# Peptides against a protein of PDB entry 5VJI: the designs that were tried, part 24

Target 1, 62 residues: chain A of PDB entry 5VJI
Amino acid sequence: NTLVVLHKSGLLEITLKTKELIRQNQATQAELDQLKEQTQMFIEATKSRAPQAWAKLQASLT

## One batch from the design tools (peptide; made by RFdiffusion4, then SolubleMPNN)

Design b2_p14_4_s2 (from b2_p14_4 with A1D E8K L14K)
Fold by OpenDDE base, seed 5:
Structure b2_p14_4_s2 (fold): chain B 62 residues (1-62), chain A 14 residues (1-14)
Amino acid sequence: as target 1 above (62 residues)
Amino acid sequence: DLLEEALKTIEEAK
């Protein structure tokens, strides 16, 4: 049947691995996006020299 | 059914 064909061809393993990699990639991307945002807040804080910008950054790190 | 089990496994891996 289909399962036997998928297993013997290696496609089942590839499919399962691909789904896992996609999930991991999404998680990593979310972390990366958060870091990008925090980095931007840091840059803005350094440029503005305003305590409010630093407070915003600090709040994002908690 | 083996096909059903395979689909279940794939779905659970999502």
Scores: peptide ipSAE 0.033, ipTM 0.614, DockQ to the pose 0.126
Fold by OpenDDE base, seed 1:
Structure b2_p14_4_s2 (fold): chain B 62 residues (1-62), chain A 14 residues (1-14)
Amino acid sequence: as target 1 above (62 residues)
Amino acid sequence: DLLEEALKTIEEAK
């Protein structure tokens, strides 16, 4: 059947690996986006000189 | 069933 052919051809393994790589890429992208947001909060905190901005940054890091 | 096993594996890989 189609599934047996897919497995024996190696395409099933490639498909599963591709799905895993996509998942890992999405996780890494989420971490990168979080870092970007934290960086922006840091920039805003340095500019505003307001304790509230630093508190906001600190809250994001916890 | 081989198909069910494969589908389960694919689903777990999501």
Scores: peptide ipSAE 0.033, ipTM 0.608, DockQ to the pose 0.112
Fold by OpenDDE base, seed 4:
Structure b2_p14_4_s2 (fold): chain B 62 residues (1-62), chain A 14 residues (1-14)
Amino acid sequence: as target 1 above (62 residues)
Amino acid sequence: DLLEEALKTIEEAK
């Protein structure tokens, strides 16, 4: 069957590895986006010097 | 997309 052919040819391994790499890439991108947002909140907190801005940043770091 | 569908099919066959 098709699965056996894919396995013996090595394409199954490549496909599964590709899937895993995509997953890891997505996870890393999500972490990066979170860091970018936290950085922006930090910048805003330093500019405003308002306790509310620091509280917002603090909440995001949980 | 097509890749996601293909991967899903392969995963279900395992």
Scores: peptide ipSAE 0.029, ipTM 0.623, DockQ to the pose 0.099
Fold by OpenDDE base, seed 3:
Structure b2_p14_4_s2 (fold): chain B 62 residues (1-62), chain A 14 residues (1-14)
Amino acid sequence: as target 1 above (62 residues)
Amino acid sequence: DLLEEALKTIEEAK
């Protein structure tokens, strides 16, 4: 059947690996986006000298 | 059957 063909050809493994890589890539991208946001909050905190900006940054690091 | 299990596995791998 189709599963046997996919398994024998290696395409099933490639498919599953691709999905896993996509998942990992998405997780890494989310972490990068979070870091970018935290960096922006840090920049804003240094510029504003406002305690609220530092509080926002501190909350994001929790 | 085997195809059903494969599709389930692929779906769960999302």
Scores: peptide ipSAE 0.031, ipTM 0.609, DockQ to the pose 0.131

Design b2_p14_4_s3 (from b2_p14_4, 5 letters changed)
Fold by OpenDDE base, seed 2:
Structure b2_p14_4_s3 (fold): chain B 62 residues (1-62), chain A 14 residues (1-14)
Amino acid sequence: as target 1 above (62 residues)
Amino acid sequence: SLLEEALKTIKQAQ
């Protein structure tokens, strides 16, 4: 039984752990991308000094 | 976690 061999060898656990690490990495990357976008909006707000740019930044933080 | 639940399920089935 292949499943039994995979389980007893530890490879099944490693495979499942790897999948979870990939998921966590993707979640962290999404948070990073959001932060990068918010940072860009902040930079634009500081450059333009326009209320519109600050409004966009404010909306992104809700 | 889903990982832990999956591992438990597999172990219980053996």
Scores: peptide ipSAE 0.028, ipTM 0.583, DockQ to the pose 0.051
Fold by OpenDDE base, seed 4:
Structure b2_p14_4_s3 (fold): chain B 62 residues (1-62), chain A 14 residues (1-14)
Amino acid sequence: as target 1 above (62 residues)
Amino acid sequence: SLLEEALKTIKQAQ
């Protein structure tokens, strides 16, 4: 059957490994996006010098 | 890892 052919060819293992790498890439991208947002909040806090902006940044770092 | 366990399960089922 198709599953046996995929397994014997090694394609099944490659496919599953590729899916895992995509998942890891997505997780890393999410961390990067979070860092970008935190960086923006830091920039806004330094510009406004308002307590609310610093409180917002602090909340994001918890 | 989860992937290694999944591959092991698949290989054992064949």
Scores: peptide ipSAE 0.027, ipTM 0.576, DockQ to the pose 0.050
Fold by OpenDDE base, seed 1:
Structure b2_p14_4_s3 (fold): chain B 62 residues (1-62), chain A 14 residues (1-14)
Amino acid sequence: as target 1 above (62 residues)
Amino acid sequence: SLLEEALKTIKQAQ
């Protein structure tokens, strides 16, 4: 059957590994985006003398 | 990992 052929050809393993790599890439990208946002909030907090900018940054770290 | 266990299960079933 199709599943046996996919397994014996190695395509099943490659497909499943690819799915996992996509998942990991998505998770890493989300972490990177969060870090970028936090970095921007930090920059804004240091530029401004406004307490609300620091409060916003602090809220993002919770 | 979940992937490793899934592959092992598939291989054992064949």
Scores: peptide ipSAE 0.028, ipTM 0.573, DockQ to the pose 0.049
Fold by OpenDDE base, seed 3:
Structure b2_p14_4_s3 (fold): chain B 62 residues (1-62), chain A 14 residues (1-14)
Amino acid sequence: as target 1 above (62 residues)
Amino acid sequence: SLLEEALKTIKQAQ
């Protein structure tokens, strides 16, 4: 059957590894995006000197 | 790893 052929050819392992790499990449990208957003909030907080901007930043770090 | 365990399970089922 197809599953046996995919396994014996090594394509199943490659497919599963690729899916895992995609998952890891997505997780890393999400962390990077979060850091970028937090950095922007930090910049805005330093510029505005407004308590609400610092509160927003603090909330993001919980 | 989860992948290794999944591959072992597949191999054992054959």
Scores: peptide ipSAE 0.030, ipTM 0.581, DockQ to the pose 0.048

Design b2_p14_4_s4 (from b2_p14_4, 6 letters changed)
Fold by OpenDDE base, seed 2:
Structure b2_p14_4_s4 (fold): chain B 62 residues (1-62), chain A 14 residues (1-14)
Amino acid sequence: as target 1 above (62 residues)
Amino acid sequence: SLLEEAKKIIEEGK
């Protein structure tokens, strides 16, 4: 039985852990990308001094 | 059961 062999060899645990790490990495990357976007909007807001830019930033934070 | 074990493995893999 392949599943039994994978379990006994430890490869099943490694596989499952790897999948979880990939998932966590993807989630962290998504949060990082969101922060980068918000940072860029903040930079643009400070440069433009336009109410529209601040409104855009405000919307991104809610 | 084997089915329950399989379901557990699938859920753990998510």
Scores: peptide ipSAE 0.025, ipTM 0.503, DockQ to the pose 0.083
Fold by OpenDDE base, seed 1:
Structure b2_p14_4_s4 (fold): chain B 62 residues (1-62), chain A 14 residues (1-14)
Amino acid sequence: as target 1 above (62 residues)
Amino acid sequence: SLLEEAKKIIEEGK
């Protein structure tokens, strides 16, 4: 049957590994997006020189 | 069934 063929051919393993890689990629992308947001808050803090902006940045890092 | 076996393997592989 199809499942047996997929398993014996190695395609099932590749499929499962691909799904895991996609999951890991998504996790890494989320971390990257968070870092980008934190960077933007840092830029805004430096521009405004407002204590509130720095407080917002600090809150994001904790 | 084949479908259930496939689902099982996929879930175990996660």
Scores: peptide ipSAE 0.027, ipTM 0.534, DockQ to the pose 0.100
Fold by OpenDDE base, seed 3:
Structure b2_p14_4_s4 (fold): chain B 62 residues (1-62), chain A 14 residues (1-14)
Amino acid sequence: as target 1 above (62 residues)
Amino acid sequence: SLLEEAKKIIEEGK
């Protein structure tokens, strides 16, 4: 069957590894984007005396 | 079936 052929050819391993790499890449990208957003909130908080800016940052870190 | 095999591959990749 197709699964056996894919397994024996090595394509199944490549496919599964590719899917895993895509998943990991997406997770890493999401973390990076979150860090970028948190950095921006931190910058804004340091420039502001408004307590809501710090509260917003604090909420994002929880 | 082909569909079952495809589903298996997808599930194993998660």
Scores: peptide ipSAE 0.027, ipTM 0.536, DockQ to the pose 0.113
Fold by OpenDDE base, seed 4:
Structure b2_p14_4_s4 (fold): chain B 62 residues (1-62), chain A 14 residues (1-14)
Amino acid sequence: as target 1 above (62 residues)
Amino acid sequence: SLLEEAKKIIEEGK
């Protein structure tokens, strides 16, 4: 069948590895985006010195 | 079948 052919040709391994790399990349990007947002909230908190800004930041870290 | 083969590839790649 097609799966056996893909396995023997090596394309299955490449396909599965590619899918895994995409998954890992997406997960890492999501973490990076979260860090960027948290950094921005930190900057805003330091600028405003308002308690509500710090509360917002603290909530994002829980 | 092609459907079963595709499902297997998708599941193995998770």
Scores: peptide ipSAE 0.027, ipTM 0.540, DockQ to the pose 0.114

Design b2_p14_5_s1 (from b2_p14_5, 4 letters changed)
Fold by OpenDDE base, seed 4:
Structure b2_p14_5_s1 (fold): chain B 62 residues (1-62), chain A 14 residues (1-14)
Amino acid sequence: as target 1 above (62 residues)
Amino acid sequence: SELEELLKKLEELA
């Protein structure tokens, strides 16, 4: 049947691996975006020296 | 179709 053909051809394996790589990529991108946001808050805290800016940064690190 | 449903379930394992 069609499923057997997909399996034997390797297409099913490629499809499943692709889905896994997309998931991993999305997770890594989310971590990267969080780091970028934290970096921006750090920059703003150093510029203003305002306690409120440091409080925002600290809250983001929890 | 039945095949599409089976493939959907398999893809959920990734």
Scores: peptide ipSAE 0.046, ipTM 0.655, DockQ to the pose 0.066
Fold by OpenDDE base, seed 3:
Structure b2_p14_5_s1 (fold): chain B 62 residues (1-62), chain A 14 residues (1-14)
Amino acid sequence: as target 1 above (62 residues)
Amino acid sequence: SELEELLKKLEELA
């Protein structure tokens, strides 16, 4: 059947690995996006010099 | 079927 063919050809292994890599990539990207957002808040805090901006940054670092 | 179950597992991974 199709599953047997996929397994014997090596395509199943590649497919499973690809799906896992996509998952890991998505997780890493989410962490990177969070860091980027925190970095932006830091930049804005330094520019505004407003305590509210620093409080917002601090709240994000939880 | 076995294939259907595999596809469901693949969909759960990502």
Scores: peptide ipSAE 0.044, ipTM 0.660, DockQ to the pose 0.063
Fold by OpenDDE base, seed 2:
Structure b2_p14_5_s1 (fold): chain B 62 residues (1-62), chain A 14 residues (1-14)
Amino acid sequence: as target 1 above (62 residues)
Amino acid sequence: SELEELLKKLEELA
């Protein structure tokens, strides 16, 4: 059957690994996006010197 | 079917 063919050809392993790598890539991208946002808040805090900007940054790190 | 079960597991993976 199809599953047997996929297994013997090695495509099953490749498929499973690909799905896992996609998941990991998505998770890493989410972390990167969060870091980018936090970095921007830090930059804005340093520019404005406003306590509100620092409070916003602090809240994002909790 | 066996294939359907495989696809279900793949969907659960990612």
Scores: peptide ipSAE 0.043, ipTM 0.663, DockQ to the pose 0.062
Fold by OpenDDE base, seed 1:
Structure b2_p14_5_s1 (fold): chain B 62 residues (1-62), chain A 14 residues (1-14)
Amino acid sequence: as target 1 above (62 residues)
Amino acid sequence: SELEELLKKLEELA
């Protein structure tokens, strides 16, 4: 059947690996987005020199 | 089918 053909051809392995890579990519992208946000908060803190901005940044570093 | 079930499981991993 089709599943047997996919397995023997190696396409099943590629499919499974692709799904895993997509998952890992999504996790990495989420971390990257968080870093970008933290970077923006840092920039704003340096510009404003307001304690509230620094407090916000500190709260994000968890 | 077996293939359809496998594809469903793959979708759940997303």
Scores: peptide ipSAE 0.037, ipTM 0.647, DockQ to the pose 0.066

Design b2_p14_5_s2 (from b2_p14_5, 5 letters changed)
Fold by OpenDDE base, seed 3:
Structure b2_p14_5_s2 (fold): chain B 62 residues (1-62), chain A 14 residues (1-14)
Amino acid sequence: as target 1 above (62 residues)
Amino acid sequence: SELEKLLEELEKKA
């Protein structure tokens, strides 16, 4: 079957490692996206004179 | 798929 072929060819290990790397990459990307969003909120808060913008930023940092 | 299920189980044990 396909699994046996993958194992014998060495591709199973590569496949599993690739999936793990994708998972880690997705996790890192999510953290990066969160940081980007927080940065944008910070920039907008500095431009805004509205206390609500700062409150929104503070809430995002919890 | 069946293959995906097998791979998921292998990842869980790895």
Scores: peptide ipSAE 0.038, ipTM 0.656, DockQ to the pose 0.068
Fold by OpenDDE base, seed 2:
Structure b2_p14_5_s2 (fold): chain B 62 residues (1-62), chain A 14 residues (1-14)
Amino acid sequence: as target 1 above (62 residues)
Amino acid sequence: SELEKLLEELEKKA
């Protein structure tokens, strides 16, 4: 069957590694998106000078 | 995605 062929050819290991790399890429992208959001909150806080904006940033870091 | 689903199923069988 397909699984046996993949195993014997070495492609199963590559396939499983690809799955893991996709997962890691997604996790890294999520962390990057969070950093982008925090950066935007910082920018908004500096622009508005409003205490509420700084409080929002503070909450995002806790 | 469809690719991720396929890879997940293969992982379960391995």
Scores: peptide ipSAE 0.040, ipTM 0.666, DockQ to the pose 0.134
Fold by OpenDDE base, seed 4:
Structure b2_p14_5_s2 (fold): chain B 62 residues (1-62), chain A 14 residues (1-14)
Amino acid sequence: as target 1 above (62 residues)
Amino acid sequence: SELEKLLEELEKKA
């Protein structure tokens, strides 16, 4: 069957490793997106100098 | 994604 062929050819191992790499990539991308958002909040806080803007940034860091 | 779904199904069978 297909699963046996994939195993014997080594493609099953590569396929499973690829799935894990995709998962890790997605997790890293999510962390990067969060950092980008926090950076934007920091920039806005420095521009406005309003306590409310700093409060929003603080809330995002929890 | 479609690829992730296919890979998940293969892992279940492995």
Scores: peptide ipSAE 0.040, ipTM 0.662, DockQ to the pose 0.136
Fold by OpenDDE base, seed 5:
Structure b2_p14_5_s2 (fold): chain B 62 residues (1-62), chain A 14 residues (1-14)
Amino acid sequence: as target 1 above (62 residues)
Amino acid sequence: SELEKLLEELEKKA
């Protein structure tokens, strides 16, 4: 079966490591997306000069 | 993803 072939070829370890790296990459990407959103809120706050925009940004950082 | 599903199944068997 596939598992036996992967193990004998040495690819099983690489495959499992790849799975973990994909998971970590997804987590990092989610954090990056959050940072991008917060950055956008910061930009909007500076443009609008509205207290509500700053309050929204501050709430996102807590 | 489909790749993740495959890897998950392999991990269960390992």
Scores: peptide ipSAE 0.040, ipTM 0.666, DockQ to the pose 0.131

Design b2_p14_5_s3 (from b2_p14_5, 5 letters changed)
Fold by OpenDDE base, seed 2:
Structure b2_p14_5_s3 (fold): chain B 62 residues (1-62), chain A 14 residues (1-14)
Amino acid sequence: as target 1 above (62 residues)
Amino acid sequence: SELEELLQELEKKA
């Protein structure tokens, strides 16, 4: 069957590795997006000088 | 299919 052919050809391992790499890429992208958001909050805090902006940043880090 | 079931099983464990 198809599974046997994929296994013998080595494509099964490649398929599984590809799925894992996609998952890891998605996880890394999520961490990057969170860092971008925190960076933007920091920029806004420095621009506004408002205590509320710093409080918002503090909350994002806890 | 057997392949789809295998992929789903591995996805649950990942």
Scores: peptide ipSAE 0.033, ipTM 0.636, DockQ to the pose 0.060
Fold by OpenDDE base, seed 3:
Structure b2_p14_5_s3 (fold): chain B 62 residues (1-62), chain A 14 residues (1-14)
Amino acid sequence: as target 1 above (62 residues)
Amino acid sequence: SELEELLQELEKKA
């Protein structure tokens, strides 16, 4: 069957590795996006002089 | 199929 062919050709290993890399990439991207959002909140807090902006930033870091 | 079952299992764990 197709699975046997993939295994014998080496493509199954490549497929599995690719899926794992995609998963890891997605996880890393999520962390990066969170950092970007936190950075933006920090920038806004420095501009606003509003305690609420700093409170929002602090809450995001918990 | 066997392949479909494997892929579904992989997607479940991803």
Scores: peptide ipSAE 0.031, ipTM 0.619, DockQ to the pose 0.061
Fold by OpenDDE base, seed 1:
Structure b2_p14_5_s3 (fold): chain B 62 residues (1-62), chain A 14 residues (1-14)
Amino acid sequence: as target 1 above (62 residues)
Amino acid sequence: SELEELLQELEKKA
């Protein structure tokens, strides 16, 4: 059985760990993307000086 | 196979 061979060789653990790391990486990337968006809104708010731009930024900081 | 099912389950959780 391939699964048994993978388990005994240690490759199953590596596979499981790899999947977990991918999941964690995806979560971190999502947070990073959110921060990038918030940063852009901040930049736009400073440029426009418009109240609605600041309101949009504030709404994103939840 | 059992391995394929396991990998698919892991994919769902990723």
Scores: peptide ipSAE 0.032, ipTM 0.632, DockQ to the pose 0.070
Fold by OpenDDE base, seed 5:
Structure b2_p14_5_s3 (fold): chain B 62 residues (1-62), chain A 14 residues (1-14)
Amino acid sequence: as target 1 above (62 residues)
Amino acid sequence: SELEELLQELEKKA
Protein backbone atom coordinates (compact mmCIF):
# COMPACT_ATOMS: atom_id res chain seq x y z
CA ASN B 1 0.00 0.00 0.00
CA THR B 2 0.95 3.67 -0.21
CA LEU B 3 2.09 3.88 3.38
CA VAL B 4 4.39 0.90 2.94
CA VAL B 5 5.82 2.38 -0.23
CA LEU B 6 6.44 5.70 1.48
CA HIS B 7 8.10 3.95 4.37
CA LYS B 8 10.38 1.90 2.19
CA SER B 9 11.32 4.87 0.05
CA GLY B 10 12.11 7.02 3.07
CA LEU B 11 9.47 9.56 2.20
CA LEU B 12 7.38 8.72 5.24
CA GLU B 13 10.26 9.68 7.49
CA ILE B 14 10.70 12.90 5.56
CA THR B 15 6.99 13.62 5.89
CA LEU B 16 7.06 13.04 9.62
CA LYS B 17 10.18 15.14 9.97
CA THR B 18 8.50 17.90 8.02
CA LYS B 19 5.58 17.76 10.40
CA GLU B 20 7.95 18.11 13.33
CA LEU B 21 9.79 21.01 11.72
CA ILE B 22 6.51 22.79 11.14
CA ARG B 23 5.64 22.30 14.80
CA GLN B 24 9.00 23.66 15.89
CA ASN B 25 8.67 26.59 13.56
CA GLN B 26 5.28 27.42 15.02
CA ALA B 27 6.66 27.24 18.54
CA THR B 28 9.57 29.50 17.66
CA GLN B 29 7.24 31.96 15.99
CA ALA B 30 5.08 32.06 19.11
CA GLU B 31 8.11 32.83 21.25
CA LEU B 32 9.15 35.54 18.85
CA ASP B 33 5.71 37.10 18.94
CA GLN B 34 5.75 37.04 22.72
CA LEU B 35 9.14 38.71 22.79
CA LYS B 36 7.92 41.41 20.44
CA GLU B 37 4.98 42.09 22.71
CA GLN B 38 7.18 42.18 25.79
CA THR B 39 9.53 44.54 24.03
CA GLN B 40 6.68 46.90 23.31
CA MET B 41 5.55 46.81 26.93
CA PHE B 42 9.10 47.51 28.02
CA ILE B 43 9.31 50.50 25.72
CA GLU B 44 6.07 51.88 27.10
CA ALA B 45 7.21 51.30 30.66
CA THR B 46 10.48 53.13 30.09
CA LYS B 47 8.61 56.10 28.64
CA SER B 48 6.44 56.56 31.70
CA ARG B 49 6.67 56.84 35.44
CA ALA B 50 3.38 55.01 35.75
CA PRO B 51 3.60 52.02 38.07
CA GLN B 52 0.85 50.39 36.05
CA ALA B 53 3.07 50.11 33.01
CA TRP B 54 5.78 48.36 34.96
CA ALA B 55 3.24 46.14 36.65
CA LYS B 56 1.90 45.13 33.26
CA LEU B 57 5.38 44.32 32.06
CA GLN B 58 6.12 42.33 35.18
CA ALA B 59 2.94 40.34 34.74
CA SER B 60 3.93 39.49 31.18
CA LEU B 61 7.27 38.13 32.33
CA THR B 62 5.87 35.78 34.93
CA SER A 1 -3.11 20.73 9.86
CA GLU A 2 -2.96 19.87 6.19
CA LEU A 3 0.03 17.64 6.78
CA GLU A 4 -1.74 15.79 9.56
CA GLU A 5 -4.72 15.33 7.30
CA LEU A 6 -2.47 13.96 4.60
CA LEU A 7 -0.98 11.49 7.04
CA GLN A 8 -4.42 10.40 8.12
CA GLU A 9 -5.48 9.85 4.55
CA LEU A 10 -2.38 7.78 3.93
CA GLU A 11 -3.17 5.68 6.96
CA LYS A 12 -6.69 5.11 5.74
CA LYS A 13 -5.40 3.83 2.45
CA ALA A 14 -2.87 1.56 4.07
Scores: peptide ipSAE 0.031, ipTM 0.623, DockQ to the pose 0.160

Design b2_p14_5_s4 (from b2_p14_5, 5 letters changed)
Fold by OpenDDE base, seed 4:
Structure b2_p14_5_s4 (fold): chain B 62 residues (1-62), chain A 14 residues (1-14)
Amino acid sequence: as target 1 above (62 residues)
Amino acid sequence: SELEQLLQELEEQA
């Protein structure tokens, strides 16, 4: 079967490692996207100087 | 993704 062939060829280990790297990459990308959004809210808060904008930023950091 | 689904199936068979 496919699993046995992958194991004997050494590709199973690479396949499983690739899956883990994809998972880690997705998690890191999600954190990066969150940071980008928080940065944008910070920029908007500094521009408006409105208490409501700072409240929105504060809520995003919880 | 399609790739992740295939890899999950392989892990379940291992």
Scores: peptide ipSAE 0.037, ipTM 0.652, DockQ to the pose 0.129
Fold by OpenDDE base, seed 5:
Structure b2_p14_5_s4 (fold): chain B 62 residues (1-62), chain A 14 residues (1-14)
Amino acid sequence: as target 1 above (62 residues)
Amino acid sequence: SELEQLLQELEEQA
């Protein structure tokens, strides 16, 4: 069947590796998005004397 | 994902 053919040809391994790379890419993207959000909160906190802005930033870093 | 679905289909055909 197709699975057997893919396995014997080595393409199954490539497919599985591709799946893993996609997962890793998604994880890295999530970290990047989090950092971007934290950066924005930091910018807002530095512009503000409001304790709640710093509290929000602190919460994001925990 | 589409890839996961494809893999699942292949497994079901095995």
Scores: peptide ipSAE 0.033, ipTM 0.632, DockQ to the pose 0.144
Fold by OpenDDE base, seed 3:
Structure b2_p14_5_s4 (fold): chain B 62 residues (1-62), chain A 14 residues (1-14)
Amino acid sequence: as target 1 above (62 residues)
Amino acid sequence: SELEQLLQELEEQA
């Protein structure tokens, strides 16, 4: 079957490693996206001079 | 399939 072929060819290890790298990449990307959003809120807060914008930023950091 | 089951088990452990 496919699993046996992958194992014997050495591709199973590569497949499993690739899946793990994809998972880690997705996790890192999610953290990066969150940071980008927080950065944008910070920029908007500095521009608006509105306490509500700062409150929104603060809430996002909790 | 057998492969899908193995991958699913590994994903659950990761």
Scores: peptide ipSAE 0.034, ipTM 0.645, DockQ to the pose 0.058
Fold by OpenDDE base, seed 2:
Structure b2_p14_5_s4 (fold): chain B 62 residues (1-62), chain A 14 residues (1-14)
Amino acid sequence: as target 1 above (62 residues)
Amino acid sequence: SELEQLLQELEEQA
């Protein structure tokens, strides 16, 4: 069957590794997006000088 | 994902 062919050819290992790399890439991207959001909140806090903006940033870091 | 679906199908055939 297809699984046996993939295993014998070495492509199964590559396929599984590819899946793992995609997962890791997605996880890293999520962390990057979170950092971008926190950075934006920091920028807004410095611009507005509003206590509410700083409170929002503080909440995002806890 | 499409890749995950393919892997799941392969596992079901095993």
Scores: peptide ipSAE 0.033, ipTM 0.633, DockQ to the pose 0.140

Design b2_p14_6_s1 (from b2_p14_6, 6 letters changed)
Fold by OpenDDE base, seed 4:
Structure b2_p14_6_s1 (fold): chain B 62 residues (1-62), chain A 14 residues (1-14)
Amino acid sequence: as target 1 above (62 residues)
Amino acid sequence: SLLEEALKVIKDAE
């Protein structure tokens, strides 16, 4: 079948590795987005003297 | 994802 051909040619390994790299990239992007959000909360907390802003930041870190 | 869809097509063609 086609899967056997892909395996023997090495294309399957490349395909699976590409899939894994995409997955890892997505995970890294999610972490980056979280950091950006936390940074924004930190900025807001420093600008405002409101304890509520710091509470929001603290909640995001847990 | 597009890659996952491509893999599905390959799998179905086995």
Scores: peptide ipSAE 0.025, ipTM 0.596, DockQ to the pose 0.095
Fold by OpenDDE base, seed 2:
Structure b2_p14_6_s1 (fold): chain B 62 residues (1-62), chain A 14 residues (1-14)
Amino acid sequence: as target 1 above (62 residues)
Amino acid sequence: SLLEEALKVIKDAE
């Protein structure tokens, strides 16, 4: 059947590996987005020198 | 292996 052919040809493994790489890429992108947001909060904290800005940054790191 | 598990899941769904 089609599944057996996909397995024997290696295409199924490639498909599954591709799906895993997409998942890993999405996870890495999420971490990167979080870092970007934290960086922006750090920049705002340094600009304002306001305690509330530092509190917001600290909350984001917990 | 992961592939074997995936094949199992697909076969069980058929």
Scores: peptide ipSAE 0.028, ipTM 0.574, DockQ to the pose 0.063
Fold by OpenDDE base, seed 5:
Structure b2_p14_6_s1 (fold): chain B 62 residues (1-62), chain A 14 residues (1-14)
Amino acid sequence: as target 1 above (62 residues)
Amino acid sequence: SLLEEALKVIKDAE
């Protein structure tokens, strides 16, 4: 059957690895998005020099 | 995604 063919050809292993890589990519993308947001808050804090902007940044890091 | 769904079906059939 199809599963046996996939297993013997090595494609099943590749398929499962691909699934894992997709998961890892999603996790990395989430971390990247968070870093981008934190970077933006940092930029705003440095530009405004307002205590409130620094407070927002600090809250995001806790 | 469709790819993830297909991969899930294959894994579940294993």
Scores: peptide ipSAE 0.028, ipTM 0.626, DockQ to the pose 0.123
Fold by OpenDDE base, seed 3:
Structure b2_p14_6_s1 (fold): chain B 62 residues (1-62), chain A 14 residues (1-14)
Amino acid sequence: as target 1 above (62 residues)
Amino acid sequence: SLLEEALKVIKDAE
């Protein structure tokens, strides 16, 4: 059957690995986006002396 | 089929 063929050909493994890589890529991208946002908040906090900017940054790190 | 489901999952993950 199709499953046997996919397994023996290695395509099933590739399919599953591809799915996992996509998932990992998405997770990494999300972390990267969060880091970018946190970096921006850090920059703004350092540029300003406003305690609210630091509070905002601190909240993002929780 | 399992393949169809796998492809669907991949597509949804993209």
Scores: peptide ipSAE 0.026, ipTM 0.589, DockQ to the pose 0.380

